# Peptides against a protein of PDB entry 2KNC: the designs that were tried, part 32

Target 1, 74 residues: chain A of PDB entry 2KNC
Amino acid sequence: KGPDILVVLLSVMGAILLIGLAALLIWKLLITIHDRKEFAKFEEERARAKWDTANNPLYKEATSTFTNITYRGT

## One batch from the design tools (peptide; made by RFdiffusion4, then SolubleMPNN)

Design b2_p15_6_s4 (from b2_p15_6, 12 letters changed)
Fold by OpenDDE base, seed 5:
Structure b2_p15_6_s4 (fold): chain B 74 residues (1-74), chain A 15 residues (1-15)
Amino acid sequence: as target 1 above (74 residues)
Amino acid sequence: LVLLILLLALRELLE
């Protein structure tokens, strides 16, 4: 019985759609892995920069809390 | 899945 032309056409269309979907999934996965690694490094560098600013001996807080030992609230 | 569909299409082409 000759190949059912409809089955061949549907199989080729299905194969093209599945290859296209697989390519999109691989592409999305690669981007998502790349972006997560880059974002994690950026947040780590930002966290380190905040810690380095807090420990910078040149950074004097503009607010000095002086406990006035003579302030007994009357 | 794609390989299975391709094998089924090849089978239908050879029958």
Scores: peptide ipSAE 0.042, ipTM 0.671, DockQ to the pose 0.126
Fold by OpenDDE base, seed 3:
Structure b2_p15_6_s4 (fold): chain B 74 residues (1-74), chain A 15 residues (1-15)
Amino acid sequence: as target 1 above (74 residues)
Amino acid sequence: LVLLILLLALRELLE
């Protein structure tokens, strides 16, 4: 029996849809892996920048906490 | 997976 034309059409349509879905999943996976690596690098650079700001020998905190030795909290 | 589906579809086309 020759191939049922309906089975051939449905198989071709199904194959196109599956290829399209597979391509989208691969694309999404690649982006997700890329974004996670870039985000991890950004958080590491941000952490380093915070440490460099805290250890800047020219940065005197504008807030000096003076313990008032005359303050007897009664 | 896609290659297996394609091979199955080709098999059904040859019967």
Scores: peptide ipSAE 0.035, ipTM 0.635, DockQ to the pose 0.185
Fold by OpenDDE base, seed 4:
Structure b2_p15_6_s4 (fold): chain B 74 residues (1-74), chain A 15 residues (1-15)
Amino acid sequence: as target 1 above (74 residues)
Amino acid sequence: LVLLILLLALRELLE
């Protein structure tokens, strides 16, 4: 009995759907790995930029505490 | 998994 034409059609349709789904999953996985690796580099660069900004000798904190040595509290 | 399904479908096409 030759292969049921319906079984061959359903198997080909199922194979195409599975290949398409596998390709989408691989594509999404590659993008997700790429984006996480790029985000990790961005956070490392941002961390380095914060260290460089904290050591900026032009950045004076807006708060200067002056101790008035002439203040005799009564 | 996909390769196994493809091999099973190929087997069923050759019977």
Scores: peptide ipSAE 0.036, ipTM 0.639, DockQ to the pose 0.172
Fold by OpenDDE base, seed 1:
Structure b2_p15_6_s4 (fold): chain B 74 residues (1-74), chain A 15 residues (1-15)
Amino acid sequence: as target 1 above (74 residues)
Amino acid sequence: LVLLILLLALRELLE
């Protein structure tokens, strides 16, 4: 009895679905590897960019403390 | 590779 035409059709459909799923998994894997490399580069550039978060050159403290060197407290 | 495995599986299903 030749192969059941239904089994052949279902196997071909299943194979197309598996190829499609494999292509999506490969695509997702490539993106994930790319994004991790780019993120690692970004974190390295950010670590090298020692943004002195302590000195925003546009931020002037509203309070200036002047120590009067001539003030000998009586 | 995947196409080769598929062709082999189809061959075994057609025997």
Scores: peptide ipSAE 0.034, ipTM 0.632, DockQ to the pose 0.141

Design b2_p15_7_s1 (from b2_p15_7, 11 letters changed)
Fold by OpenDDE base, seed 4:
Structure b2_p15_7_s1 (fold): chain B 74 residues (1-74), chain A 15 residues (1-15)
Amino acid sequence: as target 1 above (74 residues)
Amino acid sequence: LLPLLLALLALLKAL
């Protein structure tokens, strides 16, 4: 029986669709891995920058405790 | 991979 031309056509269409879907999944996976690595690096750099800011001698804490020296607790 | 293998087996069976 010669190859059924309809089966060959449908198999070629199915193969093209599967290759296209596989390419999109690989592309999405690569982007997702890239973005996760970049985000992890960004959070590490941001954590380091917070430590450097906390050690900055120009940083004034927003909260200042004033001891009222005139408060005689009677 | 499975659907591609099944498609290849279907093509081989249609020859």
Scores: peptide ipSAE 0.043, ipTM 0.675, DockQ to the pose 0.158
Fold by OpenDDE base, seed 5:
Structure b2_p15_7_s1 (fold): chain B 74 residues (1-74), chain A 15 residues (1-15)
Amino acid sequence: as target 1 above (74 residues)
Amino acid sequence: LLPLLLALLALLKAL
């Protein structure tokens, strides 16, 4: 029984599509892992910059909260 | 990928 030429064509086409899809999924996964590592570094640097600003003895907060001890909300 | 390559080789051998 010679190979069914249709079965061969469909199997080769299916194999090419599956390899292409697998390559795209691997590529997307690698980019997503890279971007998450870069974003994590950026958020760490942003957190450090916030800590450095909060610990700067020359940084005067623009907002002073005064508790009015005389304000008994009725 | 490996099982797909083996399946393709098995198909080519059945030709």
Scores: peptide ipSAE 0.043, ipTM 0.671, DockQ to the pose 0.180
Fold by OpenDDE base, seed 1:
Structure b2_p15_7_s1 (fold): chain B 74 residues (1-74), chain A 15 residues (1-15)
Amino acid sequence: as target 1 above (74 residues)
Amino acid sequence: LLPLLLALLALLKAL
């Protein structure tokens, strides 16, 4: 039985498609892992920056609450 | 590697 040319062609096409799909899945997985790590780092840096801003002696809150000691709630 | 090996074995079986 000579090599079935149709089986060889279909096997090569199937192999190329599977390699292409595997490469795309690996690429997407690597990006997704990278982006999640970078996002976690960004949220940590943002949380630290918020704490540092709250401790800045030059930061004046736009709203100051004064307790009116003379307001006896009648 | 494993799917490539299985594809090669399938090709060898078809030949």
Scores: peptide ipSAE 0.042, ipTM 0.674, DockQ to the pose 0.180
Fold by OpenDDE base, seed 3:
Structure b2_p15_7_s1 (fold): chain B 74 residues (1-74), chain A 15 residues (1-15)
Amino acid sequence: as target 1 above (74 residues)
Amino acid sequence: LLPLLLALLALLKAL
């Protein structure tokens, strides 16, 4: 019995779809890992920039704590 | 990728 042409066609179509899906999943995984590494580096650089700003003697905090001397908490 | 392609070709040859 020769190979069932329908089984061959369906197997080839299924294989193409599975390879395409696998390639998309691998691509998405690589991007997601890359983006997480870049984001972690960005947060480290941002943390370092905050430390450098906090240690700058010329940096006056934009937040002035006003002690309201008239605020008698009841 | 290459071993997967060879496995697919082997499967197609076995059918």
Scores: peptide ipSAE 0.040, ipTM 0.649, DockQ to the pose 0.203

Design b2_p15_7_s2 (from b2_p15_7, 12 letters changed)
Fold by OpenDDE base, seed 5:
Structure b2_p15_7_s2 (fold): chain B 74 residues (1-74), chain A 15 residues (1-15)
Amino acid sequence: as target 1 above (74 residues)
Amino acid sequence: LLPLLLELLALLEAL
């Protein structure tokens, strides 16, 4: 009995769909890994910039703490 | 991908 031409056609269609889906998943995975690495680098640079600002001797805090000498906490 | 497509074609021709 020759292979059912229908089984061959369905197997070829299934293989094409699986290859296409696998290629899209690999592509999406590569983009997601790239974007996560870039985002992690930007968050690290932002964290470093905040620490460098805290260590900058020219940074005057905008908040002056006035000790109210008259506030006796009763 | 290309070698897999050629193998699938060869399997189809052998069938």
Scores: peptide ipSAE 0.037, ipTM 0.646, DockQ to the pose 0.134
Fold by OpenDDE base, seed 1:
Structure b2_p15_7_s2 (fold): chain B 74 residues (1-74), chain A 15 residues (1-15)
Amino acid sequence: as target 1 above (74 residues)
Amino acid sequence: LLPLLLELLALLEAL
């Protein structure tokens, strides 16, 4: 009964640690998969928003290129 | 999960 109690305590501690580690790994994996799906959706929505802004008559490009016709590079 | 937990408990009772 003496050596058996130490093996029982060590097995219970090992099982708790393994379950805790497995739960943390599953949780981290679920978050990482969720975040990757949400990021892919965000980049798709951002791409769509960029196409919709190009068709918006209220969208003024922040940069206007003026060709200076008087610039004959001498 | 439940059968694995019962098997672990049975191993604990056998020790």
Scores: peptide ipSAE 0.035, ipTM 0.636, DockQ to the pose 0.142
Fold by OpenDDE base, seed 3:
Structure b2_p15_7_s2 (fold): chain B 74 residues (1-74), chain A 15 residues (1-15)
Amino acid sequence: as target 1 above (74 residues)
Amino acid sequence: LLPLLLELLALLEAL
């Protein structure tokens, strides 16, 4: 039985498409994992900077809560 | 990737 040239062509085309799709999925997955790790570090650094600012003795909160000691809540 | 290439080669050799 000679090689079914049609089966060979379809198998090669299918393999090229699957390899191309797999390469794109791997590429996108690697970028997505990289970006999520970088974003997680950025959010950790931003959180740390916010906590450090809260402990900065030079930081004057823009909101002063004045407790009025003369406020008798009726 | 490697197992897919080996399977493609095996299918090509079986034809």
Scores: peptide ipSAE 0.040, ipTM 0.648, DockQ to the pose 0.202
Fold by OpenDDE base, seed 4:
Structure b2_p15_7_s2 (fold): chain B 74 residues (1-74), chain A 15 residues (1-15)
Amino acid sequence: as target 1 above (74 residues)
Amino acid sequence: LLPLLLELLALLEAL
């Protein structure tokens, strides 16, 4: 039976669509992995910057608790 | 994906 020209055309079209879809999925996966690694690095750098700010000896907490030693509660 | 690749290969071998 000679190659059914319709089966050949549909198989080639299907193969091109599948290769295109696979390439888009691989591309999206690579971008997603890259973005997650960059975001994790950014959150680590932000956590370090927050730690350095919390340990800054110039940052006095706005709340000073004064214990009044002369307060005899009646 | 694997079964679809095998089906495509079988279609190419049947040609």
Scores: peptide ipSAE 0.034, ipTM 0.619, DockQ to the pose 0.126

Design b2_p15_8_s1 (from b2_p15_8, 12 letters changed)
Fold by OpenDDE base, seed 4:
Structure b2_p15_8_s1 (fold): chain B 74 residues (1-74), chain A 15 residues (1-15)
Amino acid sequence: as target 1 above (74 residues)
Amino acid sequence: LPLLLLLLALLELLL
């Protein structure tokens, strides 16, 4: 008995849907991996910029603790 | 690999 025309049509339609879904999943996965790598790089650059701002030798902490060596508590 | 097996199974169903 030759292949049932309905079985052939349903199998071709199912294969196209599966290939299309697989291509969309691969595409979404590639974008998600790319975006996570770019975001990790951005957070590293932001962390470095915060370290460069914290190590700015012009930023003296507004609080200098002076130990008064002459304070003998009576 | 699974896609190649699916394509072969589809080809066997067509022939």
Scores: peptide ipSAE 0.031, ipTM 0.618, DockQ to the pose 0.186
Fold by OpenDDE base, seed 1:
Structure b2_p15_8_s1 (fold): chain B 74 residues (1-74), chain A 15 residues (1-15)
Amino acid sequence: as target 1 above (74 residues)
Amino acid sequence: LPLLLLLLALLELLL
């Protein structure tokens, strides 16, 4: 009995759909890996920038405590 | 690899 033409058509359609779905999954996976790497770099750069701000000897706290050397606390 | 296996499975279904 030759292959049922309906089974052949459905199998070809199913194959095309599976290839399309696989391509979308690969695309989504590549984007997700890319975005995670970019986000990890961004958080590392932000962590470095926070460290540079915390250790920046040029960052004078906006609160300059002027010790008035003339204030004799009586 | 999975595409090749799918093509083989389709060929097996045609035979």
Scores: peptide ipSAE 0.032, ipTM 0.624, DockQ to the pose 0.156
Fold by OpenDDE base, seed 5:
Structure b2_p15_8_s1 (fold): chain B 74 residues (1-74), chain A 15 residues (1-15)
Amino acid sequence: as target 1 above (74 residues)
Amino acid sequence: LPLLLLLLALLELLL
């Protein structure tokens, strides 16, 4: 008895759906890995820029802690 | 690999 035409049609439809789903999953995975690497680089550059701003000799901290030597807590 | 296994399974279903 030749292959059941319904089984062949369902198998081909299932194969197309599985290939399409696999391609979408691979594509999404590649984008997610790319975006994670780019985001990690931007956060590292932002962290370095924040640390380099702390070492910028032009930014005098607006808070000078004056130890008032005359403030004996009495 | 998965595409080759799928093609083999389709061939086995067609025989």
Scores: peptide ipSAE 0.031, ipTM 0.623, DockQ to the pose 0.208
Fold by OpenDDE base, seed 2:
Structure b2_p15_8_s1 (fold): chain B 74 residues (1-74), chain A 15 residues (1-15)
Amino acid sequence: as target 1 above (74 residues)
Amino acid sequence: LPLLLLLLALLELLL
């Protein structure tokens, strides 16, 4: 029996839809992996910047602790 | 692989 034209049309339409869906899933997966790598890099750079700020000799804590030398705790 | 199998299945359906 020659190819059923309806089966051929439905198979081609189904193939196009599956290829389109697969391409969208691959694209979404690549973006999601990229964004997670970029976010991990950003958090590492932010962590390093916090370490550099903690070691900055110009950083004065806003809290001045005055030790009262006359305070003998009861 | 899946695209090649799909193309082969479409070719077999056309013959």
Scores: peptide ipSAE 0.032, ipTM 0.627, DockQ to the pose 0.227

Design b2_p15_8_s3 (from b2_p15_8, 13 letters changed)
Fold by OpenDDE base, seed 5:
Order: C-alpha cells, then sequence, then structure tokens
Structure b2_p15_8_s3 (fold): chain B 74 residues (1-74), chain A 15 residues (1-15)
C-alpha cells in the first residue's frame, strides 16, 4: 500500500513548523545573549563612571557634615 | 543537521 498521502502531508507540515520554531528559538536566544552581554558592559561602564566620580578631585560633596562641638545631648 | 537527517530517515521509512 503506497505511503498514506495524509501522513506524508502532515509529516511535512509538522517538519516545516518544527524547523521554523527551532529557527525562531535559536534567533531569540542569540539576540538575548547579545543584549545581556551589551547590557552587562553598559552597567559595568556606568558603575566605573560612578566610582571615578568619587575619585574626581574636583567633585566636592554637596553635603558637608559639620560636627557641632557645642551640641552636648543634654 | 542531526534532526534534519532523522526527519529524512523517517520520511524515507514512511515511503
Amino acid sequence: as target 1 above (74 residues)
Amino acid sequence: LPLLLLLLELLLALL
């Protein structure tokens, strides 16, 4: 009995859908890995820029803590 | 590649 034409058609349709889904998953995975690496680099550069601001000799903290020597907590 | 080969073998086994 020749191959059931319906089984062949369903197998080919299922194959095309699985290949398409696999290609989309691989593509999404590659983009997600790329975006995470780029985002991690930007957050590292942003963290370094914040630490370099703490070492900038021109940066005067806007808050000076004055110890009031006359404030005896009585 | 291996999944495409397995699909081709399944198609040939159905024929």
Scores: peptide ipSAE 0.039, ipTM 0.665, DockQ to the pose 0.201
Fold by OpenDDE base, seed 4:
Structure b2_p15_8_s3 (fold): chain B 74 residues (1-74), chain A 15 residues (1-15)
Amino acid sequence: as target 1 above (74 residues)
Amino acid sequence: LPLLLLLLELLLALL
């Protein structure tokens, strides 16, 4: 008995759907990995910019603690 | 890759 034409059509349609779904999943995975790497780089650059701002020699902490050497507590 | 080859073999065996 030759292959049932319905079985051939359903198998080809199922194969196309599975290949299409696999291609979409691979594409989404590649984008997600790319975006996570780019975001990690952006957070590293932002962390470095915060360190450069914190090490700016023009940023004096608003609080200077003066130890008064003349304070003899009575 | 091996799953795609198996699917292609199955498709060829059905034809």
Scores: peptide ipSAE 0.039, ipTM 0.658, DockQ to the pose 0.182
Fold by OpenDDE base, seed 3:
Structure b2_p15_8_s3 (fold): chain B 74 residues (1-74), chain A 15 residues (1-15)
Amino acid sequence: as target 1 above (74 residues)
Amino acid sequence: LPLLLLLLELLLALL
């Protein structure tokens, strides 16, 4: 019995849809992995820059802690 | 990859 033409057509249509969906999922996955790796590096560099700014001898903290020598802790 | 192989097998089984 030759291949049922309807089954062949439906299988080819299903194939194209599955390949298209798989390609979109792979594309989205690759971008998402790339962006997460780049964002993680950016946040690490930003964290490092914040630590380096805290150690900058030119950085004056907006808050100065004064030890009050007259504070007798009762 | 495995889905493409399964699809190729299904296409070959339909001929």
Scores: peptide ipSAE 0.042, ipTM 0.663, DockQ to the pose 0.215
Fold by OpenDDE base, seed 2:
Structure b2_p15_8_s3 (fold): chain B 74 residues (1-74), chain A 15 residues (1-15)
Amino acid sequence: as target 1 above (74 residues)
Amino acid sequence: LPLLLLLLELLLALL
């Protein structure tokens, strides 16, 4: 039987839709993996910056603790 | 690539 033109058209349309959907899923997956790697790098850089700030001899804590020498706890 | 080959095989099977 010669090729059913309707079956060929529907198969080509279905293949285009599946390829398009697969391309979108691959693209979304690549972006999601990229964003997670970039976020992990950003959190590592932020953690390092906190360590550098804690070791900075110019960093003064905003909290001044005054020890009252006359306070004998009851 | 494999999807294009599968599509080509499907088209050849429909001829």
Scores: peptide ipSAE 0.044, ipTM 0.680, DockQ to the pose 0.208

## One batch from the design tools (peptide; made by RFdiffusion4, then SolubleMPNN)

Design b2_p16_1_s3 (from b2_p16_1, 14 letters changed)
Fold by OpenDDE base, seed 2:
Parts: C-alpha cells; sequence; structure tokens
Structure b2_p16_1_s3 (fold): chain B 74 residues (1-74), chain A 16 residues (1-16)
C-alpha cells in the first residue's frame, strides 16, 4: 500500500515542529550557558578588582566608623 | 528523548 498521504503530511508537519522546537531549545541552552559563563567571569574579575582595591595604598575606606561614645545601648 | 524519536521513526517507516 502506498504511503497514506495524510500520514506522510502529518508526519512531516510533526517533524518540522519537533526540529523547530529542538533548535529553539538548543539555542536557549547555548545562550543560557554563555550568559552564565560570562557572568561567572565578570564576578571573578570583580572579585579580583575588589582584592586589588583592598591592596591599593590609595584606597581610603569611604566609611569612617565613628564610635558614638554617647550611645548608651538601652 | 532519543529513544522516543527512534521509536517514532520506526513507526513512521512501518506506515510508509
Amino acid sequence: as target 1 above (74 residues)
Amino acid sequence: ILEILQKALERLKELL
């Protein structure tokens, strides 16, 4: 019996939809992995810059902690 | 997933 034309058409449509969905999932996965790697690299560079800033003899802590001598904690 | 696709392909071949 020759291929049922309706079965062939529905199978081709289903295959196209599955390929399209798979391509979108792969694309989203690649972007998500890329973005996570780039963010991890950015946080590593930021951490390194923070450590380098802590060793910078020109870095004055912007927070002067004044001990309020008058603060009697209740 | 791969096994489901293979099984679907085999069913398609049986219909063709």
Scores: peptide ipSAE 0.045, ipTM 0.649, DockQ to the pose 0.188
Fold by OpenDDE base, seed 5:
Structure b2_p16_1_s3 (fold): chain B 74 residues (1-74), chain A 16 residues (1-16)
Amino acid sequence: as target 1 above (74 residues)
Amino acid sequence: ILEILQKALERLKELL
């Protein structure tokens, strides 16, 4: 019996869909690994910049906790 | 899963 043309067409369509899905999964995996490595590097650079800022004698903390001096008098 | 795929591939070969 010759190949059923409908079975051949459906098998080719199914193969294309599976290849497309596999490519999307690989792509998503690669991006997710890349983004996590880049984010880890960014957080390390941010941590280093915070340490350098903390050791800078010219660093004024932008958070002045104004202890309201009037709250000590009651 | 692998055995199901192998069986499906064998069925496809029988139809081709």
Scores: peptide ipSAE 0.033, ipTM 0.614, DockQ to the pose 0.141
Fold by OpenDDE base, seed 3:
Structure b2_p16_1_s3 (fold): chain B 74 residues (1-74), chain A 16 residues (1-16)
Amino acid sequence: as target 1 above (74 residues)
Amino acid sequence: ILEILQKALERLKELL
């Protein structure tokens, strides 16, 4: 008995749907891994830039403490 | 998941 034409058509449609779903899952996985690696790299570069700024002898702290010598706490 | 796929493939082979 030749393969039932309906079974062959349904098997081909099922295979196309499974390949499409697998491709979408792989694509989403690759993007998610890429974005996490890129974010980790940006946070590392930001941490280095902040460290280099702290070691820069030209960096003045944004907080200047003024001692008011005229404050007589009576 | 793998067992479900294997059962589905066996059913497909029985129909072919």
Scores: peptide ipSAE 0.036, ipTM 0.626, DockQ to the pose 0.149
Fold by OpenDDE base, seed 1:
Structure b2_p16_1_s3 (fold): chain B 74 residues (1-74), chain A 16 residues (1-16)
Amino acid sequence: as target 1 above (74 residues)
Amino acid sequence: ILEILQKALERLKELL
């Protein structure tokens, strides 16, 4: 049976669409892996910056707790 | 996945 020209055209079109979809999925996967690695580095740097801020003599805590030593509870 | 692609290619050859 000779290849039906319509079946060949539809098969080529379907193959191109599937390759395009596969390329988009690979692209999305690569971005998602990249973003997770970058986010993990960003959280590590934020954690390190939080530790470094505790040793920074210029850091003033925004909250000062004053214990009122004159409060005698009856 | 590979078996699904092979089965799809076989079905395409049967049409062709």
Scores: peptide ipSAE 0.037, ipTM 0.627, DockQ to the pose 0.218

Design b2_p16_1_s4 (from b2_p16_1, 14 letters changed)
Fold by OpenDDE base, seed 3:
Structure b2_p16_1_s4 (fold): chain B 74 residues (1-74), chain A 16 residues (1-16)
Amino acid sequence: as target 1 above (74 residues)
Amino acid sequence: ILEILKKALELLQKLL
């Protein structure tokens, strides 16, 4: 009995859907690996910038905390 | 994911 034409058609449609899903999963995996590497690099560069700033004797913190002793929160 | 793809392929091979 030759393969049922309906079974062949459904199998080809199923194969196309599986290939499409596999491609989306590979794409998502590549993006997730890329984003994790980029984030790790960004945190390393930020850590280096903080160390360089801490070793600079001319660095003055841009943030000064002023305690307003007269601020009675209304 | 790879195991799901393997099971899907095994089901397709049983249908053909």
Scores: peptide ipSAE 0.049, ipTM 0.670, DockQ to the pose 0.164
Fold by OpenDDE base, seed 4:
Structure b2_p16_1_s4 (fold): chain B 74 residues (1-74), chain A 16 residues (1-16)
Amino acid sequence: as target 1 above (74 residues)
Amino acid sequence: ILEILKKALELLQKLL
């Protein structure tokens, strides 16, 4: 039985749609992997900047220790 | 998505 011309047409249309969908999925996957790698680098640079901020002479400790000179512990 | 692709491949294999 020769391939039904309708079956061949529908198979070609289905193949084009599947290739298009596969290409979009691969593209989205590549972008997502790239974005995750770039975000990981950004968080690493931000972590390094926080470590450098801990050694920044402009960082004033939020904790001030006050010695009460008037406390006579009786 | 993967199940849709598998079903589409099975339908294509039955059609060919």
Scores: peptide ipSAE 0.048, ipTM 0.669, DockQ to the pose 0.248
Fold by OpenDDE base, seed 5:
Structure b2_p16_1_s4 (fold): chain B 74 residues (1-74), chain A 16 residues (1-16)
Amino acid sequence: as target 1 above (74 residues)
Amino acid sequence: ILEILKKALELLQKLL
């Protein structure tokens, strides 16, 4: 019984689709790992920049909490 | 997934 040409064709198409899907999954995994490492680095640098700013003697807090001295809460 | 690939390979080998 010669190989059913239709089954050979479907098997080749299925193999191409599986390889394509595997490549997309690997690509998505690599990007997700890269983005998490980069995001962690950026959040660490941002945290460090906030700490350095808080210890800067030239840092004037942009939020002046004006306690209204005339607000006698009744 | 791996078992599906093995079954697919065994079916392909039985067909060829």
Scores: peptide ipSAE 0.042, ipTM 0.643, DockQ to the pose 0.195
Fold by OpenDDE base, seed 2:
Structure b2_p16_1_s4 (fold): chain B 74 residues (1-74), chain A 16 residues (1-16)
Amino acid sequence: as target 1 above (74 residues)
Amino acid sequence: ILEILKKALELLQKLL
């Protein structure tokens, strides 16, 4: 029985669709992993910049904590 | 994905 031309066409169309969907899923996965790694690197660099700012002798905290000696905590 | 492709290829080979 020769292959039913309709079954062959539908199988080829299904294979193309599956390959296309697989390629899109791989592409989305690679981008998502890349973005997560880049964001993690950015947060690490930002953390390092905060540590460098804390060690900067020119960084005077704008917040002067005045100990209110009259604060009787109830 | 690879298993689905392998199954699709096995089905195609059975039809041909």
Scores: peptide ipSAE 0.058, ipTM 0.674, DockQ to the pose 0.262

